# Peptides against a protein of PDB entry 3B8E: the designs that were tried, part 137

Target 1, 230 residues: chain A of PDB entry 3B8E
Amino acid sequence: PFLIFIIANIPLPLGTVTILCIDLGTDMVPAISLAYEQAESDIMKRQPRNPKTDKLVNEQLISMAYGQIGMIQALGGFFTYFVILAENGFLPIHLLGLRVNWDDRWINDVEDSYGQQWTYEQRKIVEFTCHTPFFVTIVVVQWADLVICKTRRNSVFQQGMKNKILIFGLFEETALAAFLSYCPGMGVALRMYPLKPTWWFCAFPYSLLIFVYDEVRKLIIRRRPGGWVE

## One batch from the design tools (peptide; made by RFdiffusion4, then SolubleMPNN)

Design b2_p20_8_s2 (from b2_p20_8, 13 letters changed)
Fold by OpenDDE base, seed 5:
Structure b2_p20_8_s2 (fold): chain B 230 residues (1-230), chain A 20 residues (1-20)
Amino acid sequence: as target 1 above (230 residues)
Amino acid sequence: KKVLNPERIATFLLALLGTI
């Protein structure tokens, strides 16, 4: 997200506080929960691979898969951001290069894509209105990520959801997202303005995309053991 | 005691933010 903010010079899509809530609030309990997940039915039954060659390849491919999932998560957040700004009169093309004027508190006549003028205060309200949905989008996409991380090769439908700690992690991150989105004073304290309930659904296509991506990946791995997708 | 310079924490956080 921050690289796109710098390169495209768009208004800030995600606040620093929101990022800290992701990294410290939403990721810790899920990460711990995955340590208690039952081993995949076929992982522990395999003979030890060559510890020098096969470990390096597997670690590299796992790292690439997580990198790809992270990119899809970021795309989901940006999609939500662009939709909210478009609903407020700022089309994606108009946001390119707008940051300089957007962040200037002395410019009170920044025009949207329809010629409407926005004061600095109005612009900051809409910017902070984007931070909460971006966060919620990440949480909703993380539901899919946590579910798919239970297995490396088996479908989620084959392994099932047996880990109660993982389920607790999903509820914890969702409860945190709801607290930050709807608790009075979060707009003043954290710049997390209240979210319309409809925005929770904006991430669902990306959550589904991650799920489908991983199920297809796992299907390929099952059909071609030792392939480049492992 | 290497005093974690606030600037280094900020740059590290910005670098972590840059990977998002």
Scores: peptide ipSAE 0.006, ipTM 0.346, DockQ to the pose 0.064; fails the geometry check
Fold by OpenDDE base, seed 4:
Structure b2_p20_8_s2 (fold): chain B 230 residues (1-230), chain A 20 residues (1-20)
Amino acid sequence: as target 1 above (230 residues)
Amino acid sequence: KKVLNPERIATFLLALLGTI
């Protein structure tokens, strides 16, 4: 998210507080759940595999899969951002390079894609209106990722303890998202304005895309064991 | 309250899918 903000010079799609809430709140519990899941599966599946080569391959594959999922998550967030800005008169093409003028407090006549002038205050309201839905989009997309991670391994039934940590992670992310979205004063304190319930559904196409991606990936792995996509 | 028109979201989704 932040890299695209720098490269494209678009208005800030995700606030510093929302980034911190993702990195510390939403990503940490999944990461812990995965670490526990890997540790437990590594304990249960170890016949003595050659510990250097098989770990490196599995770590690279996991890293690549998470990198790809993370890119899809970012795309989901950016989609929600662009939808909100487009609904407020700023088409995606018009946002390119707009950051400098957007963030200038002295420019009160920034035009949208329809020639409507926006004051600095109005622009910041729209920007902060994007932060909460972007965050919630990431959380909803992370739900799909967590469910996919659960379905990656052959034995859905033996994962009883892993399921509790995953369910806890989903609950924590959802509770945090609800708190940040609906708690009074979050707009003033955290620059996270109240979320319209409809924005929770904006992420669903991307959650579905993640599911399709993972099923296609699994299908490729099943058809080409030992391929680059494993 | 501008109700998010599902059609506008769908058109925007299609536009984004068409620009990727």
Scores: peptide ipSAE 0.007, ipTM 0.389, DockQ to the pose 0.022
Fold by OpenDDE base, seed 2:
Structure b2_p20_8_s2 (fold): chain B 230 residues (1-230), chain A 20 residues (1-20)
Amino acid sequence: as target 1 above (230 residues)
Amino acid sequence: KKVLNPERIATFLLALLGTI
């Protein structure tokens, strides 16, 4: 998120404090839960042919998988960010380069995509209104990602939810998201303004798409083991 | 004993940090 903020010069999509809440709250428990997940029996049953090469391949595969998950989460968050800003009159293309004027306190006539002028205070309200939905979107996408990452080849329907730590992680991150979104004072303390309940559903189509994509991927892997999709 | 795999945690955290 911060890299895109710098490169595209868009309004800040996610505050630094909110990022810390993701990293320390919503990411730690899922990461721990995945670390306690039993590796799919088929990966562990292969004796390492060469401990150095097979470790490197496994580290590369793990790094790539978690890198893809993080990219998917960021894309989900940015999708919600662009939807909220578009609903408030700022189309995605209009946000490019807007940060300089957006963050200037002396400019009170920043135009949206429809020619409406926005004061500095109004712009900051919209910016901070994006932080909480971005955070919640990450949590909702993480539900799918955590369930998907449990197995490489088996369907979620076949493997089931046997890991109690994973289930606990899903409830904990959801409870944290609800607390940060609705607890009084979070808007002042964290610049996370209260979330309309409807925004919890903004990520659902994206989460479902990821889920369907991965089930299809796993189905292909089961039918054609050793394909490029693995 | 379920062994915590620190490498998985580290890789996950690094991936998250890289996507921010």
Scores: peptide ipSAE 0.014, ipTM 0.388, DockQ to the pose 0.339; fails the geometry check
Fold by OpenDDE base, seed 1:
Structure b2_p20_8_s2 (fold): chain B 230 residues (1-230), chain A 20 residues (1-20)
Amino acid sequence: as target 1 above (230 residues)
Amino acid sequence: KKVLNPERIATFLLALLGTI
């Protein structure tokens, strides 16, 4: 998110506080949940791979796969961001290069894509209105990520949701997202304005995309053991 | 037995880095 903010000079899509809430609030419990996941039955049954050749390739492929998942997560957040700004009159193309004028408190006549003028205060309200749904989008996409990370080769449907810590992590991140989105004072304290419940669904296509991507990846790994996707 | 899998932690952290 921050790289695109710099490169495209768009209004800030995700605030620093929301990033911290992701990293410290939503990610810690999931990370712990994954750490304490039962080893996949297939991982324990595998003969020790050659530690020099098979480990490095596997670590690179895992890193690439998770890098790809992270990119899909970011795309989900940006999609939500662009939709909200478009609903407020700012089309994606108009946001390019707008940051300088957007962040200038002395410019109170920044035009949207329809020629409507926006004061600095109005613009900042819209910007901060984007932070919460971006955060919620990440949480909803993380549901898929957490579920898929539970298994390396097996389908999620084969291993099931038996990890109580994972279920607790999913509950905790969702409860945190709801708290940050709807608790009074969060707009002032965290620059997270309340969400319409409809914004929770904006991430679902991306959550599904990650799920399908990982199931396809796992299917390829199962069909071609030792392939470049493993 | 619950096994701490460093690879899963690392992969999760990488996924997180991709969302930032």
Scores: peptide ipSAE 0.013, ipTM 0.354, DockQ to the pose 0.572

Design b2_p20_8_s3 (from b2_p20_8, 13 letters changed)
Fold by OpenDDE base, seed 2:
Structure b2_p20_8_s3 (fold): chain B 230 residues (1-230), chain A 20 residues (1-20)
Amino acid sequence: as target 1 above (230 residues)
Amino acid sequence: MLVRNPELIATYKLSLLGTL
């Protein structure tokens, strides 16, 4: 998000405080919950890996695959951001380069895509209205990411949902996301304005895509051991 | 406490870093 904010000069899609709420808030318990995950049933069927060669190659391939998952998550966040701004009169093409005038407190006549003028205060309300749905979108796609991270090779359906700490983490991050989104005063404290309940569903296609993408990847790994996707 | 499954945790955090 921050790189696109700089390169495209668009209004700030996700606030720094909101990023901290993701990394240190919602995703902390889920990340720790993976420490309680059971070993995959196929570990005993694997040949001893060469710790020098096979570890390095695997770490690179895993890094690429989960980097791609991260990009899909970012796309989900930006989709929500663009939908909200479009509903408020700012089409995606009009946002390119707009940051300079958007962030200027002395410009109170910034036009939207329909010729409506927006004051600085009105623009900041819309900007902060985007931060919370972007945050919630990340939480919803992180449900899929956490579930797929349970295994390297086995399907999630083969592994099952036996990790009670992971299940607790999913509920905790969702409850925390709801608290941060709807608790009175969060708009002042965190610049997180309340979101319509419908915004929770905007991430669902991307969450499903992440899940299907990784299950297909794992299926290929199981059928083609030592392939370029492992 | 030895953190079990550090590779799973690292992967989950890496995907988040790719998102931000």
Scores: peptide ipSAE 0.547, ipTM 0.919, DockQ to the pose 0.448
Fold by OpenDDE base, seed 3:
Structure b2_p20_8_s3 (fold): chain B 230 residues (1-230), chain A 20 residues (1-20)
Amino acid sequence: as target 1 above (230 residues)
Amino acid sequence: MLVRNPELIATYKLSLLGTL
């Protein structure tokens, strides 16, 4: 989000404090929960890997695949951001380069895509209204990411949902996200204005896409061992 | 306590870093 904010000069899609709430708040317990994941059933059937050659190549390909998953997650957040700004009169094309005038406190006549003028205060209300749904979108796509991270090769359906600490992590991150989104004073403290409950569903297609993408990747790996996807 | 499955944790954190 921050890279696109700089490159495209768009209004800030996600606040720095909200980024910290994700990395140190919502995703901490989920990350720790993976330490309690059961070994995949296929580990005992794998030939001993050459620890010098096979580890490095496989780590690079895994890193590339999960980097792509991270990009899909970011696309989900930006989709929510662009929908909210479009509902408020700012079409995606009009946002390009707008940051300079958007962040200027002395410009009170910034036009939207329909010629409506926006004061600095009105623009900041819309910006902070985007932060909470973007944050919630990340949490909802992280449900899928956590579930797919349970396994490297086996389907999640083969592994099952037996890790009680991972299930607890999913509930904890969701409860924390709801607390940060709806607790009084979060608008002042975190610049996170309350979101409409409907915004929780905006991320669901992206969570499903991430899940399907990784299950297809794992299926290809299982059917073609030593392919370019492994 | 040795963190079990450090590779899974690293993978999850890498996807998050790609998101932020």
Scores: peptide ipSAE 0.543, ipTM 0.918, DockQ to the pose 0.452
Fold by OpenDDE base, seed 4:
Structure b2_p20_8_s3 (fold): chain B 230 residues (1-230), chain A 20 residues (1-20)
Amino acid sequence: as target 1 above (230 residues)
Amino acid sequence: MLVRNPELIATYKLSLLGTL
């Protein structure tokens, strides 16, 4: 999000506070929960890979695949952001380069895509209204990411949901996200304005896409042992 | 406590980093 904010000069899609709430808040317990994940049933049957050559290639391919998952997650967040701004009169094309005027407190006549003028205060309300749904969108796509990270090769359906700490992490991050989104005063304290419950569903197609993408990847790895994807 | 599955944790954090 921050890279696109800089490159496209769009209004800030995700606040610094919301980024900290994700990295240090919602995703901390889920990340720790992976330490308690059971070894995949097939890893114990494989001969130890050559630790020098096979590890480096596999780590690079894994890193690339999860980098791609991260991009899909970002697309989900940006989708939510663009929908909210469009509902408030700012079409995606109009947002390109708008940051300079958007962030100028002395400009109180910034036009939307329909010629409506927006004061600085009104624009900041809309911006902070985007931050909470973007945050929640990331939490919802992170559910899928956490679940797919349980395994490298086996399907999640083969591994199952036996990790009780991971299940707890999913509930904790969701409860924390709801608390940060709906607790009175969070708009003042964190610049996180309350979101309509409907915004929680905006991420669901992307969560499903992430899950399907990774399951297909793992399926290819299982069907082509020793292929370039492994 | 030996952190079990450091590779899984690193992978999850890498996907998050790619998101932010």
Scores: peptide ipSAE 0.551, ipTM 0.921, DockQ to the pose 0.455
Fold by OpenDDE base, seed 1:
Structure b2_p20_8_s3 (fold): chain B 230 residues (1-230), chain A 20 residues (1-20)
Amino acid sequence: as target 1 above (230 residues)
Amino acid sequence: MLVRNPELIATYKLSLLGTL
C-alpha cells in the first residue's frame, strides 16, 4: 500500500496505525496459533531433503508463492479502497496524482470526479473512512491466508480444522477488528472510522481466490512431486 | 520454548509483509 501511495500519488490507502494494528494486533495470535498446528500426515512420506540443494530452492519458491498471495491480499485492500472512494465521488483515475492537493490543508476546493468541491476536513474524513475497511479487508483475507498456511503440501481439507488455537485466533482477530472498527473514540485514537457492515464482504472474493490459488498450488505439488512449485 | 512450525509462521508473516 505505501509503495503505491508514493508511486501513484493517491490518498493514503492504509494508515500507519492501522498497519501496526495488523502486524501487532490482529495477526499476532493467528501467527502463534500455527505453532500448535499438527504435522502434515505426508511428512513421513517425504524423502530426506538434501540440506544443501533442496532447502534454498524450496524456500525461494515458497517465498515467491506467499509473496504472490500477499499481492492478492493487497489487491483486495485496494479494491475496497477504490470502491469507497468511488462511492464518495472519487473515481480511481481521478485519484492518480491527487495526493499533493489532497494532503494540502490550504486547498479546500479539491474537486471530485463529478465537480463537487471537498474541503480538507471532508477529504480527511473520507481518507480515514477508507482506512478501516482496508484494515478489515486485510483481516478477512488473512482468514484465508492463515487457513492455507496450516499446510505446505496437503489440502486444508485433508488436514482439517483441528487446531483449536487457530480457530480461537480467527475469532480473536475478527473480534479485535470489530472492536477497533466500532469502538467509540477509535476515529480519534486510531483514525479508524466506523465502517458499514457491507464492507466486510468486499474481501470475500479475494479470500476465496487466495484459498483456491493455494489449494491449486498444493494440488500441483502433490501431483508433481519434485516439480518447480515445491 | 522451540517454536513449533517456524516455517508456517514465517510463511504467514511473509504473506502479510507482501500485503503491507
Scores: peptide ipSAE 0.550, ipTM 0.921, DockQ to the pose 0.440

Design b2_p20_8_s4 (from b2_p20_8, 11 letters changed)
Fold by OpenDDE base, seed 4:
Structure b2_p20_8_s4 (fold): chain B 230 residues (1-230), chain A 20 residues (1-20)
Amino acid sequence: as target 1 above (230 residues)
Amino acid sequence: KKVLNPELIATYKLALEGTI
Protein backbone atom coordinates (compact mmCIF):
# COMPACT_ATOMS: atom_id res chain seq x y z
CA PRO B 1 0.00 0.00 0.00
CA PHE B 2 2.62 2.56 1.02
CA LEU B 3 4.71 1.82 -2.09
CA ILE B 4 1.79 2.70 -4.38
CA PHE B 5 1.28 5.89 -2.37
CA ILE B 6 4.90 6.89 -3.03
CA ILE B 7 4.97 5.80 -6.70
CA ALA B 8 1.60 7.26 -7.71
CA ASN B 9 1.91 10.31 -5.41
CA ILE B 10 -1.76 9.99 -4.40
CA PRO B 11 -3.41 11.21 -1.18
CA LEU B 12 -2.51 8.95 1.75
CA PRO B 13 -4.97 6.02 1.76
CA LEU B 14 -3.96 4.67 5.19
CA GLY B 15 -3.02 6.22 8.49
CA THR B 16 -0.01 5.07 10.48
CA VAL B 17 -2.19 3.26 13.03
CA THR B 18 -4.11 1.42 10.31
CA ILE B 19 -0.82 0.33 8.72
CA LEU B 20 0.40 -0.98 12.07
CA CYS B 21 -2.86 -2.87 12.62
CA ILE B 22 -2.60 -4.43 9.13
CA ASP B 23 0.99 -5.47 9.79
CA LEU B 24 -0.05 -7.11 13.05
CA GLY B 25 -2.91 -8.92 11.31
CA THR B 26 -0.70 -9.98 8.41
CA ASP B 27 1.87 -11.45 10.82
CA MET B 28 -0.80 -13.56 12.52
CA VAL B 29 -1.93 -15.21 9.25
CA PRO B 30 1.41 -16.96 8.51
CA ALA B 31 1.66 -18.11 12.13
CA ILE B 32 -1.82 -19.65 11.94
CA SER B 33 -1.01 -21.18 8.53
CA LEU B 34 2.12 -22.86 9.86
CA ALA B 35 0.20 -24.26 12.82
CA TYR B 36 -2.46 -25.70 10.49
CA GLU B 37 0.02 -27.14 8.00
CA GLN B 38 1.76 -28.96 10.82
CA ALA B 39 -1.57 -30.32 12.03
CA GLU B 40 -2.59 -31.36 8.47
CA SER B 41 0.78 -33.05 7.91
CA ASP B 42 0.45 -34.96 11.18
CA ILE B 43 -3.06 -36.13 10.25
CA MET B 44 -1.99 -37.23 6.75
CA LYS B 45 0.90 -39.39 8.14
CA ARG B 46 2.85 -38.66 4.97
CA GLN B 47 6.47 -39.47 5.51
CA PRO B 48 8.50 -36.50 4.34
CA ARG B 49 10.38 -37.76 1.27
CA ASN B 50 13.20 -35.28 1.75
CA PRO B 51 12.53 -33.21 4.90
CA LYS B 52 15.07 -30.45 4.13
CA THR B 53 14.18 -29.95 0.46
CA ASP B 54 10.44 -30.45 0.93
CA LYS B 55 10.41 -27.94 3.80
CA LEU B 56 12.30 -25.35 1.74
CA VAL B 57 10.03 -25.85 -1.30
CA ASN B 58 6.99 -25.66 0.94
CA GLU B 59 8.19 -22.44 2.60
CA GLN B 60 8.76 -20.92 -0.85
CA LEU B 61 5.30 -21.96 -2.07
CA ILE B 62 3.69 -20.57 1.10
CA SER B 63 5.64 -17.33 0.72
CA MET B 64 4.55 -16.99 -2.92
CA ALA B 65 0.91 -17.75 -2.08
CA TYR B 66 0.90 -15.19 0.75
CA GLY B 67 2.63 -12.68 -1.50
CA GLN B 68 -0.09 -13.12 -4.13
CA ILE B 69 -2.85 -12.94 -1.53
CA GLY B 70 -1.24 -9.82 -0.04
CA MET B 71 -1.35 -8.21 -3.48
CA ILE B 72 -5.06 -9.05 -3.78
CA GLN B 73 -5.61 -7.54 -0.30
CA ALA B 74 -3.86 -4.35 -1.33
CA LEU B 75 -5.96 -4.22 -4.51
CA GLY B 76 -9.11 -4.60 -2.39
CA GLY B 77 -8.10 -1.76 -0.09
CA PHE B 78 -7.20 0.51 -3.00
CA PHE B 79 -10.48 -0.34 -4.71
CA THR B 80 -12.39 0.84 -1.64
CA TYR B 81 -10.21 3.96 -1.47
CA PHE B 82 -10.79 4.81 -5.14
CA VAL B 83 -14.55 4.17 -4.86
CA ILE B 84 -14.87 6.56 -1.90
CA LEU B 85 -12.81 9.25 -3.60
CA ALA B 86 -14.69 8.81 -6.88
CA GLU B 87 -18.04 9.15 -5.07
CA ASN B 88 -16.69 12.42 -3.65
CA GLY B 89 -15.61 13.75 -7.07
CA PHE B 90 -12.00 12.53 -7.33
CA LEU B 91 -11.54 10.01 -10.15
CA PRO B 92 -8.46 7.73 -9.92
CA ILE B 93 -6.64 9.43 -12.81
CA HIS B 94 -7.04 12.84 -11.14
CA LEU B 95 -5.48 11.55 -7.91
CA LEU B 96 -2.17 10.79 -9.65
CA GLY B 97 0.31 13.46 -8.57
CA LEU B 98 -2.33 15.29 -6.49
CA ARG B 99 -0.69 14.60 -3.10
CA VAL B 100 1.50 17.71 -3.05
CA ASN B 101 -1.45 20.05 -3.51
CA TRP B 102 -3.70 17.83 -1.38
CA ASP B 103 -1.43 18.06 1.67
CA ASP B 104 -0.77 21.81 1.28
CA ARG B 105 -2.73 23.71 3.93
CA TRP B 106 -2.44 26.97 2.02
CA ILE B 107 -4.20 25.62 -1.09
CA ASN B 108 -7.93 25.82 -0.43
CA ASP B 109 -9.09 25.53 -4.05
CA VAL B 110 -7.94 22.05 -5.11
CA GLU B 111 -10.22 21.00 -7.95
CA ASP B 112 -11.78 17.57 -8.25
CA SER B 113 -12.48 15.74 -11.52
CA TYR B 114 -15.68 17.78 -11.94
CA GLY B 115 -14.13 21.21 -11.28
CA GLN B 116 -15.38 21.46 -7.68
CA GLN B 117 -13.03 23.29 -5.33
CA TRP B 118 -12.07 21.65 -2.05
CA THR B 119 -10.68 23.40 1.00
CA TYR B 120 -7.90 21.78 3.00
CA GLU B 121 -10.40 20.86 5.73
CA GLN B 122 -12.80 19.24 3.25
CA ARG B 123 -9.98 17.27 1.61
CA LYS B 124 -8.74 15.99 4.95
CA ILE B 125 -12.26 14.90 5.93
CA VAL B 126 -12.47 12.85 2.71
CA GLU B 127 -8.96 11.46 3.21
CA PHE B 128 -9.69 10.37 6.78
CA THR B 129 -13.01 8.97 5.58
CA CYS B 130 -10.95 6.60 3.41
CA HIS B 131 -8.74 5.35 6.27
CA THR B 132 -11.42 3.40 8.13
CA PRO B 133 -12.99 1.71 5.06
CA PHE B 134 -9.54 0.80 3.71
CA PHE B 135 -8.64 -0.83 7.02
CA VAL B 136 -11.99 -2.62 7.27
CA THR B 137 -11.60 -3.85 3.68
CA ILE B 138 -8.22 -5.34 4.54
CA VAL B 139 -9.68 -7.02 7.65
CA VAL B 140 -12.58 -8.51 5.65
CA VAL B 141 -10.14 -9.77 3.02
CA GLN B 142 -7.95 -11.19 5.80
CA TRP B 143 -10.95 -13.26 6.91
CA ALA B 144 -10.62 -15.08 3.60
CA ASP B 145 -6.89 -15.49 4.21
CA LEU B 146 -7.46 -16.99 7.63
CA VAL B 147 -9.94 -19.47 6.15
CA ILE B 148 -7.49 -20.31 3.34
CA CYS B 149 -4.68 -20.85 5.84
CA LYS B 150 -6.72 -23.57 7.50
CA THR B 151 -6.23 -25.90 4.54
CA ARG B 152 -3.19 -26.66 2.38
CA ARG B 153 -4.74 -29.10 -0.09
CA ASN B 154 -8.29 -29.74 1.03
CA SER B 155 -11.16 -27.48 0.05
CA VAL B 156 -12.49 -25.17 2.78
CA PHE B 157 -15.81 -26.92 2.20
CA GLN B 158 -14.27 -30.29 3.07
CA GLN B 159 -12.61 -29.27 6.36
CA GLY B 160 -15.33 -26.94 7.67
CA MET B 161 -14.98 -24.16 10.28
CA LYS B 162 -14.36 -26.34 13.36
CA ASN B 163 -10.98 -24.90 14.26
CA LYS B 164 -11.10 -22.72 17.39
CA ILE B 165 -7.91 -20.83 16.50
CA LEU B 166 -9.38 -19.72 13.18
CA ILE B 167 -12.61 -18.58 14.83
CA PHE B 168 -10.60 -16.71 17.46
CA GLY B 169 -8.50 -14.94 14.81
CA LEU B 170 -11.64 -13.91 12.91
CA PHE B 171 -13.18 -12.62 16.14
CA GLU B 172 -10.09 -10.61 17.13
CA GLU B 173 -9.78 -8.92 13.73
CA THR B 174 -13.51 -8.15 13.65
CA ALA B 175 -13.47 -6.78 17.20
CA LEU B 176 -10.45 -4.60 16.42
CA ALA B 177 -12.11 -3.31 13.23
CA ALA B 178 -15.33 -2.53 15.13
CA PHE B 179 -13.42 -0.81 17.96
CA LEU B 180 -11.36 1.38 15.63
CA SER B 181 -14.38 2.18 13.44
CA TYR B 182 -17.05 2.93 16.06
CA CYS B 183 -15.43 3.70 19.42
CA PRO B 184 -15.93 7.35 20.43
CA GLY B 185 -12.80 9.46 19.99
CA MET B 186 -11.23 7.26 17.26
CA GLY B 187 -11.98 9.89 14.64
CA VAL B 188 -10.00 12.50 16.57
CA ALA B 189 -7.29 10.30 18.07
CA LEU B 190 -6.57 7.99 15.11
CA ARG B 191 -8.04 9.97 12.19
CA MET B 192 -10.40 7.04 11.59
CA TYR B 193 -13.86 8.39 10.99
CA PRO B 194 -16.93 6.22 11.68
CA LEU B 195 -17.71 3.79 8.88
CA LYS B 196 -21.15 3.42 7.36
CA PRO B 197 -22.11 -0.28 7.53
CA THR B 198 -22.54 -0.41 3.73
CA TRP B 199 -18.77 -0.07 3.21
CA TRP B 200 -18.16 -3.43 4.88
CA PHE B 201 -19.64 -5.02 1.76
CA CYS B 202 -17.15 -3.33 -0.58
CA ALA B 203 -14.53 -5.94 0.36
CA PHE B 204 -16.68 -9.01 -0.34
CA PRO B 205 -15.87 -9.29 -4.07
CA TYR B 206 -12.16 -9.44 -3.20
CA SER B 207 -12.74 -11.96 -0.43
CA LEU B 208 -14.63 -14.07 -2.98
CA LEU B 209 -11.76 -13.66 -5.46
CA ILE B 210 -9.30 -14.94 -2.85
CA PHE B 211 -11.55 -17.93 -2.11
CA VAL B 212 -11.84 -18.73 -5.83
CA TYR B 213 -8.08 -18.34 -6.27
CA ASP B 214 -7.38 -20.69 -3.37
CA GLU B 215 -9.94 -23.29 -4.47
CA VAL B 216 -8.48 -23.26 -8.00
CA ARG B 217 -4.96 -23.56 -6.56
CA LYS B 218 -6.01 -26.47 -4.35
CA LEU B 219 -7.82 -28.12 -7.26
CA ILE B 220 -4.65 -27.94 -9.36
CA ILE B 221 -2.61 -29.39 -6.48
CA ARG B 222 -5.12 -32.24 -6.05
CA ARG B 223 -5.15 -33.05 -9.77
CA ARG B 224 -1.35 -33.09 -9.99
CA PRO B 225 -0.26 -35.16 -7.01
CA GLY B 226 3.54 -35.06 -6.77
CA GLY B 227 3.84 -31.87 -8.82
CA TRP B 228 6.17 -28.98 -7.90
CA VAL B 229 3.23 -27.02 -6.43
CA GLU B 230 2.52 -29.50 -3.60
CA LYS A 1 -18.94 25.09 -5.66
CA LYS A 2 -21.10 22.45 -3.91
CA VAL A 3 -19.36 19.25 -2.86
CA LEU A 4 -20.82 16.16 -4.57
CA ASN A 5 -21.30 14.38 -1.25
CA PRO A 6 -22.16 17.16 1.22
CA GLU A 7 -24.02 14.70 3.42
CA LEU A 8 -20.88 12.68 3.98
CA ILE A 9 -18.89 15.75 4.96
CA ALA A 10 -21.69 16.98 7.21
CA THR A 11 -21.98 13.58 8.90
CA TYR A 12 -18.26 13.41 9.60
CA LYS A 13 -18.12 17.02 10.81
CA LEU A 14 -20.93 16.26 13.25
CA ALA A 15 -19.17 13.10 14.36
CA LEU A 16 -15.97 15.04 14.99
CA GLU A 17 -17.77 17.81 16.86
CA GLY A 18 -19.56 15.24 19.01
CA THR A 19 -16.28 13.57 19.96
CA ILE A 20 -14.51 16.79 20.91
Scores: peptide ipSAE 0.020, ipTM 0.560, DockQ to the pose 0.014
Fold by OpenDDE base, seed 5:
Structure b2_p20_8_s4 (fold): chain B 230 residues (1-230), chain A 20 residues (1-20)
Amino acid sequence: as target 1 above (230 residues)
Amino acid sequence: KKVLNPELIATYKLALEGTI
């Protein structure tokens, strides 16, 4: 996310608090999922031809898969950000390079895509209104990880334990998202502005995308029994 | 323009004005 902010010079899509909440909260579910996926891997259960190489290959493939899921989550967040700004009169193309004027407190006449002028305060309100939905989008997209985990080849008991841990993690993330989104004073204190409930649904297409991605991945693995991805 | 939360904007204007 930061690289896009720097390269595109767009208004800041994520607040510092949002980032901290992602790093401390949302990373728990992927980490737990990764640990169980490593334990599920047939490479770890078979006598490895080369224990070091086969372990490294498996860890790399799993890490790449989670990296791709993380990219899809980020894309979902950015989609929500662009939708919010577009609904407020700033089309994505107009946001490119706008950061310099956007962040200037002395410029009170920044024009949007429709020629409407925005004060610094108004711009910052809409910017901070994007921070919360970005976080909420990530949380909602992570709900797909629960579905992914249910469809694994693991034993019902291993799936059950994993699901309980994941459900707890998802509950914590969702509770945090609700707290940051709707608790009085969070907007002033943390610049996490309240969301209309409709914004929770903007992430659903990306949750579906992650589900489809994982099903396609599993289909590829199933078609290559004994391949390096097993 | 659909202001996402006009009430929020009003509240924040008041809060910003009250903290200045």
Scores: peptide ipSAE 0.020, ipTM 0.539, DockQ to the pose 0.015; fails the geometry check
Fold by OpenDDE base, seed 2:
Structure b2_p20_8_s4 (fold): chain B 230 residues (1-230), chain A 20 residues (1-20)
Amino acid sequence: as target 1 above (230 residues)
Amino acid sequence: KKVLNPELIATYKLALEGTI
């Protein structure tokens, strides 16, 4: 998130404190749950041929999976960010380079994509309104990613949700998202304004797309073991 | 102006005046 903010010079999509809350709260528990499930699935399928090589391969595979999940989460968050800003008159292309004028307190006539002028206060309300949905979108995408990443080759429908740690992680993330979104004072403390319940569903099309993509990927892997898609 | 949540503006205007 922060890299795109610097490179594209767009309005801040997510505050630094909220990023820390994601890294410590929503990323750590899923990562641990996935590491435990991968270790359990690998132990059940193959006797360790070489403990050092198998550990290195597993660490590399966990690192790749975690990196992919993080990218998908960021993409989901940015999707919601762009939807919110577009609904408020700022098309994605118009946001490029806008940060300089956006963050200037003395400019009260920043134009949107439709020629509407926005005061500094109005812009900051919209910016802070994006923080909570961005965070919630990450959590909703994580639900899909956690369910998907449970197995590399088996369908989600075949393996079910037997891991208690994974289930606990999903509930914890959801509870944290609800707390940060609706607890009094979070708007002032974290720049996370309260979210309408309907915005929880904004990520669902994206999560569904990822789910379908991964089921198709797994189907291809099952039909052609050892392909480049693995 | 189309705003995502007009009620949000009314509720948090005072908070923004103190923090922006």
Scores: peptide ipSAE 0.019, ipTM 0.520, DockQ to the pose 0.016; fails the geometry check
Fold by OpenDDE base, seed 3:
Structure b2_p20_8_s4 (fold): chain B 230 residues (1-230), chain A 20 residues (1-20)
Amino acid sequence: as target 1 above (230 residues)
Amino acid sequence: KKVLNPELIATYKLALEGTI
């Protein structure tokens, strides 16, 4: 998110604190799940036939899968951001390079894609309106990861602890999203304005996209064992 | 012309004022 903000010079899509919460939350749950997988594999005396190569390959495959999911999550957040701004008169193309004038407090006549003039206060309200839905979109997309993890591992019903940690992490992120979205003062403290309940549903198409992507990936792996998509 | 949703602005102003 922050890199695209710098490169495209668009209005800030997400607050720095919220980015840190996502990065920490989203990376910790996979890392913890992987650490428990390794610990459980070590406890269960599953002698990997080649412990160094099989562990490295599995870590690379998992890292690549989570990296791809993380990119789709970011795309989901940006979609929500662009939808909100487009609904308020700023088409995606018009946002490119707009940051300089957007962040200038003395410019009160920034034109949108329809020739409407926006004051600094109005622009900042719509910017901060994007922060909360962006965060919530990422959290809702992460719910799809839970479903994906359950469907990959029919054996995960046997690995009850990993499911508990993943569920706990998603619960923590959801509770944090609810807290940041609806707790009084969060709009002032974090520039996260209250979210209309309808925006929770804006993420569902992306959750479905991730689900479909993973099912297609699984189908390809099943048809071509040992392919690059593993 | 698409305008900022006045209801959205009003909701945010109320939420900001209710915390002061």
Scores: peptide ipSAE 0.019, ipTM 0.549, DockQ to the pose 0.015

